# Designs tried in a protein design run: peptides against a protein of PDB entry 5Z08. Part 78

Target 1, 168 residues: chain A of PDB entry 5Z08
Amino acid sequence: RQKDEWAKKTSSLMKQLDWFIGEHLGAMLAAEELGGPVVGELMEIDPDDLSAGFNAHGKLKKATSQPDLDRRQRRIDDIWGPQDEQGQAHKRKRGADEALAASAEMRDLIEQLMNKLVEAGGDNSATYVEIPRESAAARFLVRSKVAMFHPNDARRLRLVDFGRDLDD
Target 2, 222 residues: chain B of PDB entry 5Z08
Amino acid sequence: GLPRLIDAIEEASKIPAKRRQTPIKPTIEKLTTHLYTHGASPDSLLRLADLLTLRNHLDQASLAAITRNLYPSSTVSDEVVLRFIGALGHGQLKPTLALQALFLRWLVMVYHLLENPGVLGQVYGVLFDLLDTAAIRPQLCHLLALVTRRKHVRPFRIQAILTLSRQTGGDPNLTGLLRVFKNYYPEIIVGDATKGRASAFKHPDPQWRQHLDEIQQRRSEA

## One batch from the design tools (peptide; made by RFdiffusion4, then SolubleMPNN)

Design b2_p13_3_s1 (from b2_p13_3, 5 letters changed)
Fold by OpenDDE base, seed 1:
Structure b2_p13_3_s1 (fold): chain B 168 residues (1-168), chain C 222 residues (1-222), chain A 13 residues (1-13)
Amino acid sequence: as target 1 above (168 residues)
Amino acid sequence: as target 2 above (222 residues)
Amino acid sequence: MIEYLQRVFRAEE
């Protein structure tokens, strides 16, 4: 009975987490990866805003209607993207693609972390996932105190074992 | 001569310090004195690069002393450069990060003696991907500042520097590298990331440069 | 958000 209730609660929470990653967190992580603010400073980032880019303070650049001064400072995407009207559609699509990629990376990282925790059978040394890079997803989990880096290797990440702290 | 000193050190490097019949330190001192006086030929330089980059039983102080006296008497080959680049990063078989920082500093100081400066441009990605390693970042940014060409300035690398600059609280070496990128694309919006203090990437050791020039001049007169 | 994540991961313990 308790195991079934736990399994149902875990399943429900995982579904909610997947929803949250897809609807909100993915765009915020993509913004952080694209040079935007650290997740937690901005609550809502529209994928369309990702295409607009961020100012030096991580704030959304308002589309300033003043054409002349902004002409000299091209966005990274304006420098390397196609210049034509089709280029704006490609930029919006790219922003959406980056949000999807960030969502997928976050989901995969969580899945790997959880799988390693289960496989380790209580051996803390076996709970580490090797991460290829310090992603926005990895940093977010660490800032959230959900994950921690290995003390001697920042390429190894594990979930914080909240259960052990209850038995001590 | 220098080859015999290298032979003795190569043999000693295969044996743990506690098992050596004779202390290696006097031989290291003779080597470093010889290098300071005459420099290293291309052949000797390659052998010394292997001693410095491959795992052996030499102590860190000896390796650092050799690196600090690693004056080329001639040009530096692509093979020598690639030995030092291959030694960079994390791994049990790689040199310590402190020694890697000395290698990067050395590459900066001998950059003008490279037979093919383009070799560093070919491994640009390998160098760039190590910018997250704080212990080597100052020297790495300086080397990248010398190596960077228009072809290397890509959107993803601009973004990576911007991201890392924020994460590090505006490391002046990253700000300096970002300014180099901006020289190729002045229109890059870097915002306040370039308003901070930037490294000027000055020569790391003017005395070492002067002594190198003296060694190089003696070769031109011979 | 942080509290939510902590709850999600604590509930799996």
Scores: peptide ipSAE 0.022, ipTM 0.273, DockQ to the pose 0.029
Fold by OpenDDE base, seed 2:
Structure b2_p13_3_s1 (fold): chain B 168 residues (1-168), chain C 222 residues (1-222), chain A 13 residues (1-13)
Amino acid sequence: as target 1 above (168 residues)
Amino acid sequence: as target 2 above (222 residues)
Amino acid sequence: MIEYLQRVFRAEE
């Protein structure tokens, strides 16, 4: 019973995380990779507020009920885009492709981190994932205190074990 | 006059120091004294820029002394600016990084005398790509802070500065440049890279500025 | 967002 409840809860949370990555985080990570806002500095921002994007003053817009991801990406593209109309369409597509790529990278990184945690069987030294580059995804997880780099090797990343802190 | 001093130094610069019949140091001292007193005309400034930027047999101390006394008596042409920009970077044919830092400092100090300040904006990419060179970074960031316009603030450049700022442990000059970028795009969240100490990009040498102003005023009265 | 991620990862432990 408890195992089934845990499995259901984990599955529900993973679905919510996948949704969050696809709908919000991927575009933000892509923006960071492209030299936009650093994700996670806004620790106090409601996910709904994050969806509203930033105004021209760098302030969060009031959460509109429909986070128009397309509007956010369009704004980044509008800010950084060439003035020519043909350049805007190609940039919108590129921005969408970068958001999808960032979403995929974040999903893959989380999956690898979780798999290594399970495989390690309690050995913290075996929980490290080797990352090919310091991505916006990796940096975000570290800033979020969800992951940590190896003290001596910035190419090695692991999940923070929150479970051990509950048993102490 | 100044042209004859430049002629003598140009001829001496073609010859290795060990093969010179006469020491060049007294002629360099006369040149620097003349530059300090009267400044350099546009024509003389171009010739001096070539002496400073092209590979020759002049010693580093002489080149540095000329650069420190390189007071324009009038405006600074695009050609002079481009000589100094072309001398930046790594390579056996390039001036030393120490001398390049002096050139960048000079460009900062004479920026208001450029005939066309837009020329630096045209070579913005060349300047920006040298930010990883630690020896010239302080002066380079200062120059970029003056030159940067909205058109230069691009996503890839923001990311490049952010990356370099992390790698350098938050170099105050990079933080200062990021703040300049943020002035054009306030919506750019540059994270902890802007929370650190930033350079104020103050004038590098107030005494040099004052002396330049005196040279410039004497010409306007003549 | 951070709290959400922390909750997700804590719930898997």
Scores: peptide ipSAE 0.021, ipTM 0.253, DockQ to the pose 0.036; fails the geometry check
Fold by OpenDDE base, seed 5:
Structure b2_p13_3_s1 (fold): chain B 168 residues (1-168), chain C 222 residues (1-222), chain A 13 residues (1-13)
Amino acid sequence: as target 1 above (168 residues)
Amino acid sequence: as target 2 above (222 residues)
Amino acid sequence: MIEYLQRVFRAEE
């Protein structure tokens, strides 16, 4: 009974995590990879607020009225993309594609980390996933204290074992 | 004035050089002369940051000339900083690595004029992940040396620099950055990587600094 | 979010 409730709770949490990755975190991670703000210090920033940019104090610029956001995005879009509606659609699509890619990378990384934790059977040395690069996803998990790098190898990432502290 | 020069360059930047009715070079020269004499206001800096960082039809020599004369007349906003940071790395829409190196050099030289130096600390990871890019590494290490705080010095970053240092045969800039890390955590075993010649991260251009100070002083007296 | 992630990963252990 308790195991089943725990499994259900874990499943529910994983679904919520997957949703959060897809709806919010992917876009923020993509923004970080593109040279935007670091995810986690700005957790309360609506994805829409990320588009508004940050002031000199790292504070969200107050969403000034709709017209100024459109002007900044238009200015960025006017400078980086074709001025036509297709160019804006292509940029939005590219941003969406980058967010989707970041979401997929985060999901895959979490899955690998979890699988290695299960496969290791309590051997901490076997819980490491080899990462090809220090991604925004990897950094986010480390900042969140969910994962840690191997002390001697930054290409090796593992989940923080929270469970061992309960059985001792 | 400066805004009109920027307007003309912005419009010209939308048009391929072969299709321009008038050569842009004289306008760039007027802009750079104006910047050298008076500096750029925060608003002008933002506009110029967009011109420098966003893909347009300006030639690399013009972009480099603007960057070399990009004297702030006052402070540098986070928005301007983030434009330059966002322009770093590899990609078809990114500026050339040579121009990125000039941006990083500029950020080093204006670091003391940032409205919020903490903004660079927030993007520390982005900067750090670019250390493998040899063309920008010298300026990037210098900027990171200024930005690094205790919170940034993590085991994985120590190991990443050590690994990269081995791969590069002990790049003096990486050795310099490791020494900065060791200042926060003296217990860091960096082995032979710190025994080598390290960059001292001296000011990249003392003459540029002096001229910047003159521009900044004229504003304080006005 | 951090607490949520910690809770998710604590719950799988």
Scores: peptide ipSAE 0.021, ipTM 0.232, DockQ to the pose 0.114; fails the geometry check
Fold by OpenDDE base, seed 4:
Structure b2_p13_3_s1 (fold): chain B 168 residues (1-168), chain C 222 residues (1-222), chain A 13 residues (1-13)
Amino acid sequence: as target 1 above (168 residues)
Amino acid sequence: as target 2 above (222 residues)
Amino acid sequence: MIEYLQRVFRAEE
């Protein structure tokens, strides 16, 4: 019973995380990778506020009433939009592609971090994932206190063990 | 005026060179001459930043010529800065690494004209991640040397530069950036990496600076 | 967002 409830809860949380990555986080990470605002400074922003997009100064825009535009694409277009229709279409496509790429990178990084944590069997030295670069995804996880770099190697990233902080 | 020249180049940029009815080179020469003489307004800078950073049918020589003559007549907005930052790195839709190096050089040369220098500090991580790209590293290290504040000097970034310095055989630009980090935290142990040759991050083009100052002076007198 | 991520990762421990 408890294992089944745990498995259901974990599955539900993973689905919600995947949704969150796809709908919100991927676009913000893509914006950061494209020279937009750092995601960590926006973490206190309501998801509804996040839908409003960012101005050129990295500040949240007031939610304009057009609900039906892909919230992801609108943010990138608001930061980067060319004035001409053809440029807007190319930019919309580019922004969507970058958001999808950022979402995929975040999902892959989380999966690797979780797999290494499970494989390590409690050996903290074995929980590190080698990252090719300091991606927006990696930086976000560190800013969020979800992951940490190896003290002597910035290419090694691991999940923070939250179990230890509860025992103190 | 400058807006009409930009209009003509924007229209020509949509068309492959082989399909253009008229050569664009004379219009580019008029644009670069105008920019050299008068500089670019904030609005013109934004339009030119889009022409330089978005994929279009302009040739690399024309894009480089515009970038080399991109004198601001006033300030540089956050939006213009972010256009150039977004153009950095590897990708099929991104400008060539040679052009990216010119953009970084430009940002160094106009850094004192930014409306908000803090905007580069907000994208510090994005810039820092590109240090492995050898073709842009010299200009990138120079820009980071200007942008770096105490809040950016973190143990993981120190270690990343040290690792990259070892991998590159002690790139003098990385050594220069480590020295900038040491100015904020003198206690940073950088080992033998700081004993080597370091870049002094001198102004990339003193003549360009002088000409920019002349354009900016005309603004203050108007 | 942070709290959400922390909840997701705490639930897998």
Scores: peptide ipSAE 0.021, ipTM 0.225, DockQ to the pose 0.080

Design b2_p13_3_s2 (from b2_p13_3, 7 letters changed)
Fold by OpenDDE base, seed 4:
Structure b2_p13_3_s2 (fold): chain B 168 residues (1-168), chain C 222 residues (1-222), chain A 13 residues (1-13)
Amino acid sequence: as target 1 above (168 residues)
Amino acid sequence: as target 2 above (222 residues)
Amino acid sequence: MQEYLQRVLRAEA
């Protein structure tokens, strides 16, 4: 009974987390990766805003004002985007794609972290996931006190074991 | 204590070695022993960063010895980081390239202790523009591999690394940095430049790391 | 947001 209730509660929470990642967190993480504000300072980011880029202070640049950073971001779009005139629709699509990519990265990271925690069987040394990069997703989990980096390797991340902190 | 040792070295650093009344080496040895045993507090670390980065009359061996024993007992402030970054590059007033390589190695080894790792991201351009300097390139690439975020991976930087990789005959550190860039943008065509041997950017000194961890642990128990 | 993530991950742990 208690295991089933726990499993149901966990499943419900995972569904809610997946929703939250897809609807909100992905765009915020994408913004952080693009040089925007750290997650928690911006509550709502339009994918169109992601395409406009961020200033040195992490504030959304309005499309109109600073041609030079638009030129550098245009150079990124020029190198990675098709060269042709249809550029505005491609910017919006790119912002959405970055949000989706960030969402997928967060989901995958959480899944890996959870899997390693289960596989480790209580061995903290085995709970570390090797991360290819310090992503906005990884940083968010650490800031949220949900994950921690290995003290000796910032490429290794593990979940915080909340179960032990309740017994002390 | 450590502050008094730093005071003595600061005063000695103002005087040419030939004009010093007392040899500084015994004081440097006391300092390095103290640093090895206890580490440096944030305040002491800042003072030592000034001694290491500002032009003075200390010999290169002494500066290198201090740098090799520069264990933080706690965190590393933005100010300390910026002192070391400001000391990088070419110039008569800058430390030797050999010492700069030690500073970069140190930053790699203490990266996890930075109060604000983002400070290195703010100076990313300064670091990146030094990649042409062969003497510091290995440690610089390692530091950049830690610091690089998606916002830093720009086409002009990709092209710059590719160009420099060709010019250097495929420096494995540059290849390693390109692989880090490719982790952010898998579609980066690195061509034949990445078919070569890449640096894995392993910790530069595992023994130094272990000793740092012991110093840091003593702080958490106090 | 942080509290939510903590709750979710505490419930999975």
Scores: peptide ipSAE 0.025, ipTM 0.279, DockQ to the pose 0.122; fails the geometry check
Fold by OpenDDE base, seed 5:
Structure b2_p13_3_s2 (fold): chain B 168 residues (1-168), chain C 222 residues (1-222), chain A 13 residues (1-13)
Amino acid sequence: as target 1 above (168 residues)
Amino acid sequence: as target 2 above (222 residues)
Amino acid sequence: MQEYLQRVLRAEA
């Protein structure tokens, strides 16, 4: 019973994370890679956008507002976009492609980090994922205190094990 | 007068110090004294800019002394500015990085006397691409802080500064430049990079400024 | 966001 509830909760959270990556985080990470704002503590995600996105229980409300990602991307494009309509269209397409790429990179990185955590069976040395580059995704996870670099090797990233701190 | 002193130094600059018939140091001292007292006209500034920026046989101490006394008596032309900008960066034909830092400091101190401040905006990319050069970074960031306009703040430049800030452990000059960028785009999120100590880009030499103002005032009364 | 990610990861750990 508890395992099933946990599995359902985990599945629900993973779906919400996947949605969040695709609908919000990917574009922000792409913006960071393109030299935009760093995704982190100072993103006042408008408390209203966060409040619209998160209920009082910390659950993402289905922000039906497709418009808000488009607004942020538009805002980035409005700030940094070429002035001509054709250049704006090409830049919007490129921005969308970069957002998709960043979303995929984040998903893959999270998956690898989680898989390594499971495979390690409690060996902290085995939880490290080798990253080919310091991506916006990797930096975001570290800034979010979700992941940490190896102290001696910035090419090695691991999840912060929050579970072990509960059993000790 | 100043032109004759420049002539003598130009001729001496073509000859290695060991092959000069007369020591140039007394002539440099006369030049720097004259510059301190009267400043340099636009024509003299151009000639001195060439002496400072082109490879010659003048010693670094003499070049630094001229630069420290390079008070404009009038305005600073685009041509003079471009000589100093052209002298920046790495290369065997370029001045030392220490001298380049003095040139950048000079440009900061005379920025208000530029005939066309927009000239620096046109070469913004050249200046920006030198931010990785640690020896000139403090003065370069200060100059960029004066020159930066909305058109210069671009995503790739924001990221370049952020990356360089991380690599340098949060250089206060880079943090200061990021704050300038944020003034044009408040939505630029710099994370902890802006929470650190930032340079205020204060005038590098208040005494030099005061003396410059005295030279400039004498011209307005003449 | 951070709390959410932490919550997701804590729920999978």
Scores: peptide ipSAE 0.024, ipTM 0.273, DockQ to the pose 0.057; fails the geometry check
Fold by OpenDDE base, seed 3:
Structure b2_p13_3_s2 (fold): chain B 168 residues (1-168), chain C 222 residues (1-222), chain A 13 residues (1-13)
Amino acid sequence: as target 1 above (168 residues)
Amino acid sequence: as target 2 above (222 residues)
Amino acid sequence: MQEYLQRVLRAEA
């Protein structure tokens, strides 16, 4: 009974999370990946700061590299280029596709993080997921204090166990 | 329950304060206490939005008290959002600018509970055109910072913010909004307008947020 | 948003 109620509650929460990711977060994460504003506490980031990514603690790195000239040129064309109806439709479609991709990445990352937490059976060293890249999704989870990077390896991400960190 | 309290306030709102047989203040206090404890359902939230946005005989202190305790127990519908947006700006039938600022602050604080955040993107122009209204500008810039997408960042709006920033002596909220625009298009030449102090657009009331979360959690357990 | 995610993720944990 309690397990079934927990499973139903978890399923409901997963559906709500899925909806939230799809309807709200995915587009914002996609915007961040495209050099838009960072989702969450860091709304005051320069685009150059966005390109630099986050440190292992989810803090903005100072931009060390010049932003890719090609990305800047495309964005200039997006602002000042001819606004034909076809171009707007293509941009909307691309934005939707990027939001869907970001949503899928976030869902997959959360699933992996949750699975590793369950599999680890309390071994914090085994709770790390290897991430192929520092994504907006990963950064968002770290900024939200839901996840943490490994202190020595930014390719390793784990969920923050709020239950255990209170007992230590 | 909450519906009966709203009924009593709706009826009282039709009557000038001097002609009321009973003082409404105790009923407002009961309403705000109920809202603080349980929040407002979508239906109650719509009725309260009408009370807050439509011209009636309620005093400004009562309207402000309701707005400060307007915790949604679930989601916020497009209709509720549009009531508050429709109440913005100048006009004899519109709420005071002080109350409008509270509405904008509320929209910021409940943004994550909107059934369709895209509704704010649809009315982006209406919001943007109010940036010249100093009394609501801080909260308006904060809301726009949340709502802004690439499609909204247009040359005429960039220029409008730059012009208004110069006219206001570099309002930090406008600088903050311009930084949000620049985040979508780093190549935007903003000159010295972004070198000044900018607003971080932090959550306006962390305690209100925490209390909202408690209300939202209790509903998920029921 | 962050708190919503934290709540959802904490409730699933």
Scores: peptide ipSAE 0.024, ipTM 0.287, DockQ to the pose 0.105
Fold by OpenDDE base, seed 1:
Structure b2_p13_3_s2 (fold): chain B 168 residues (1-168), chain C 222 residues (1-222), chain A 13 residues (1-13)
Amino acid sequence: as target 1 above (168 residues)
Amino acid sequence: as target 2 above (222 residues)
Amino acid sequence: MQEYLQRVLRAEA
């Protein structure tokens, strides 16, 4: 019973995370990769607004943060986009493609990090994922104190083991 | 001559200081005096770059003294540049960060003597990714300020500087580098990051430059 | 965001 409730809760949280990555975080990460604002510094997305914003069906309750993201994305697009109308359409498409790519990169990175954590069986040395580059996704996870780099190798990233920090 | 001094130092560098039959310091002093007077030829410069960048048993003071007297008598090859770039960053086989800062300072001071300044542009990413290393950041920003071209000013690098600037409380060297980026893209929104003090990236050692010019002039007259 | 990600990842660990 408790394991099933945990599995359901985990599945629900993963769905919410996937939704958040696809609908919000991917665009912000793409914006960061495109020289936009750093994800998490400028958006006091109140963790409570993020947590309160997602219902069990992945619908955002409070629409309030969307306008600021769109305004920031527009500013980035205005700075780096081609000036012609055709250029704006190509830029919007490119921005959408980059948001999708950033979303995919974040999902893949999280999946790898989680898989390594499970495979390691409690060996912290085995929990590191080798990252090809310091992506906006990787930086975001580190800034969020969800992941950490290896102290001697910035190409190695692991999830913060929140379970061990409770025992110390 | 200089080659024989380098030979002696190369052999001594293979042996721990406690096991050397003769002190190396007098030979280092002869080398640095020779370098100060005549500079280093391209061949000698390459050999010295290897001594400075590869792990050996030379003491840090000797390595620093050689670096401070590393006057090129002519041009600086891509190979020499790449030795110094390869020595940058963290690792057990890499030189100390203090010595790396001297290498970066040297590259700044000899930038105008590079056979191919474009070589630094090719390794721009490697240099840029080291900006988080506080010990070398001042010299690294100065070198990047010289090397930066429009092709290097990418959105992700703009953001990386902005992020690091916030994290460092507005390091003047990062602000200076960001101003260089703005020369290529004036529309870059830097917010409060540019309101702070910026480094002007002045020549690190005017006396060293003057002495280098004297060495270079003697070659043109010969 | 950080707390949310931490909660999600803690729930999967």
Scores: peptide ipSAE 0.022, ipTM 0.286, DockQ to the pose 0.052; fails the geometry check

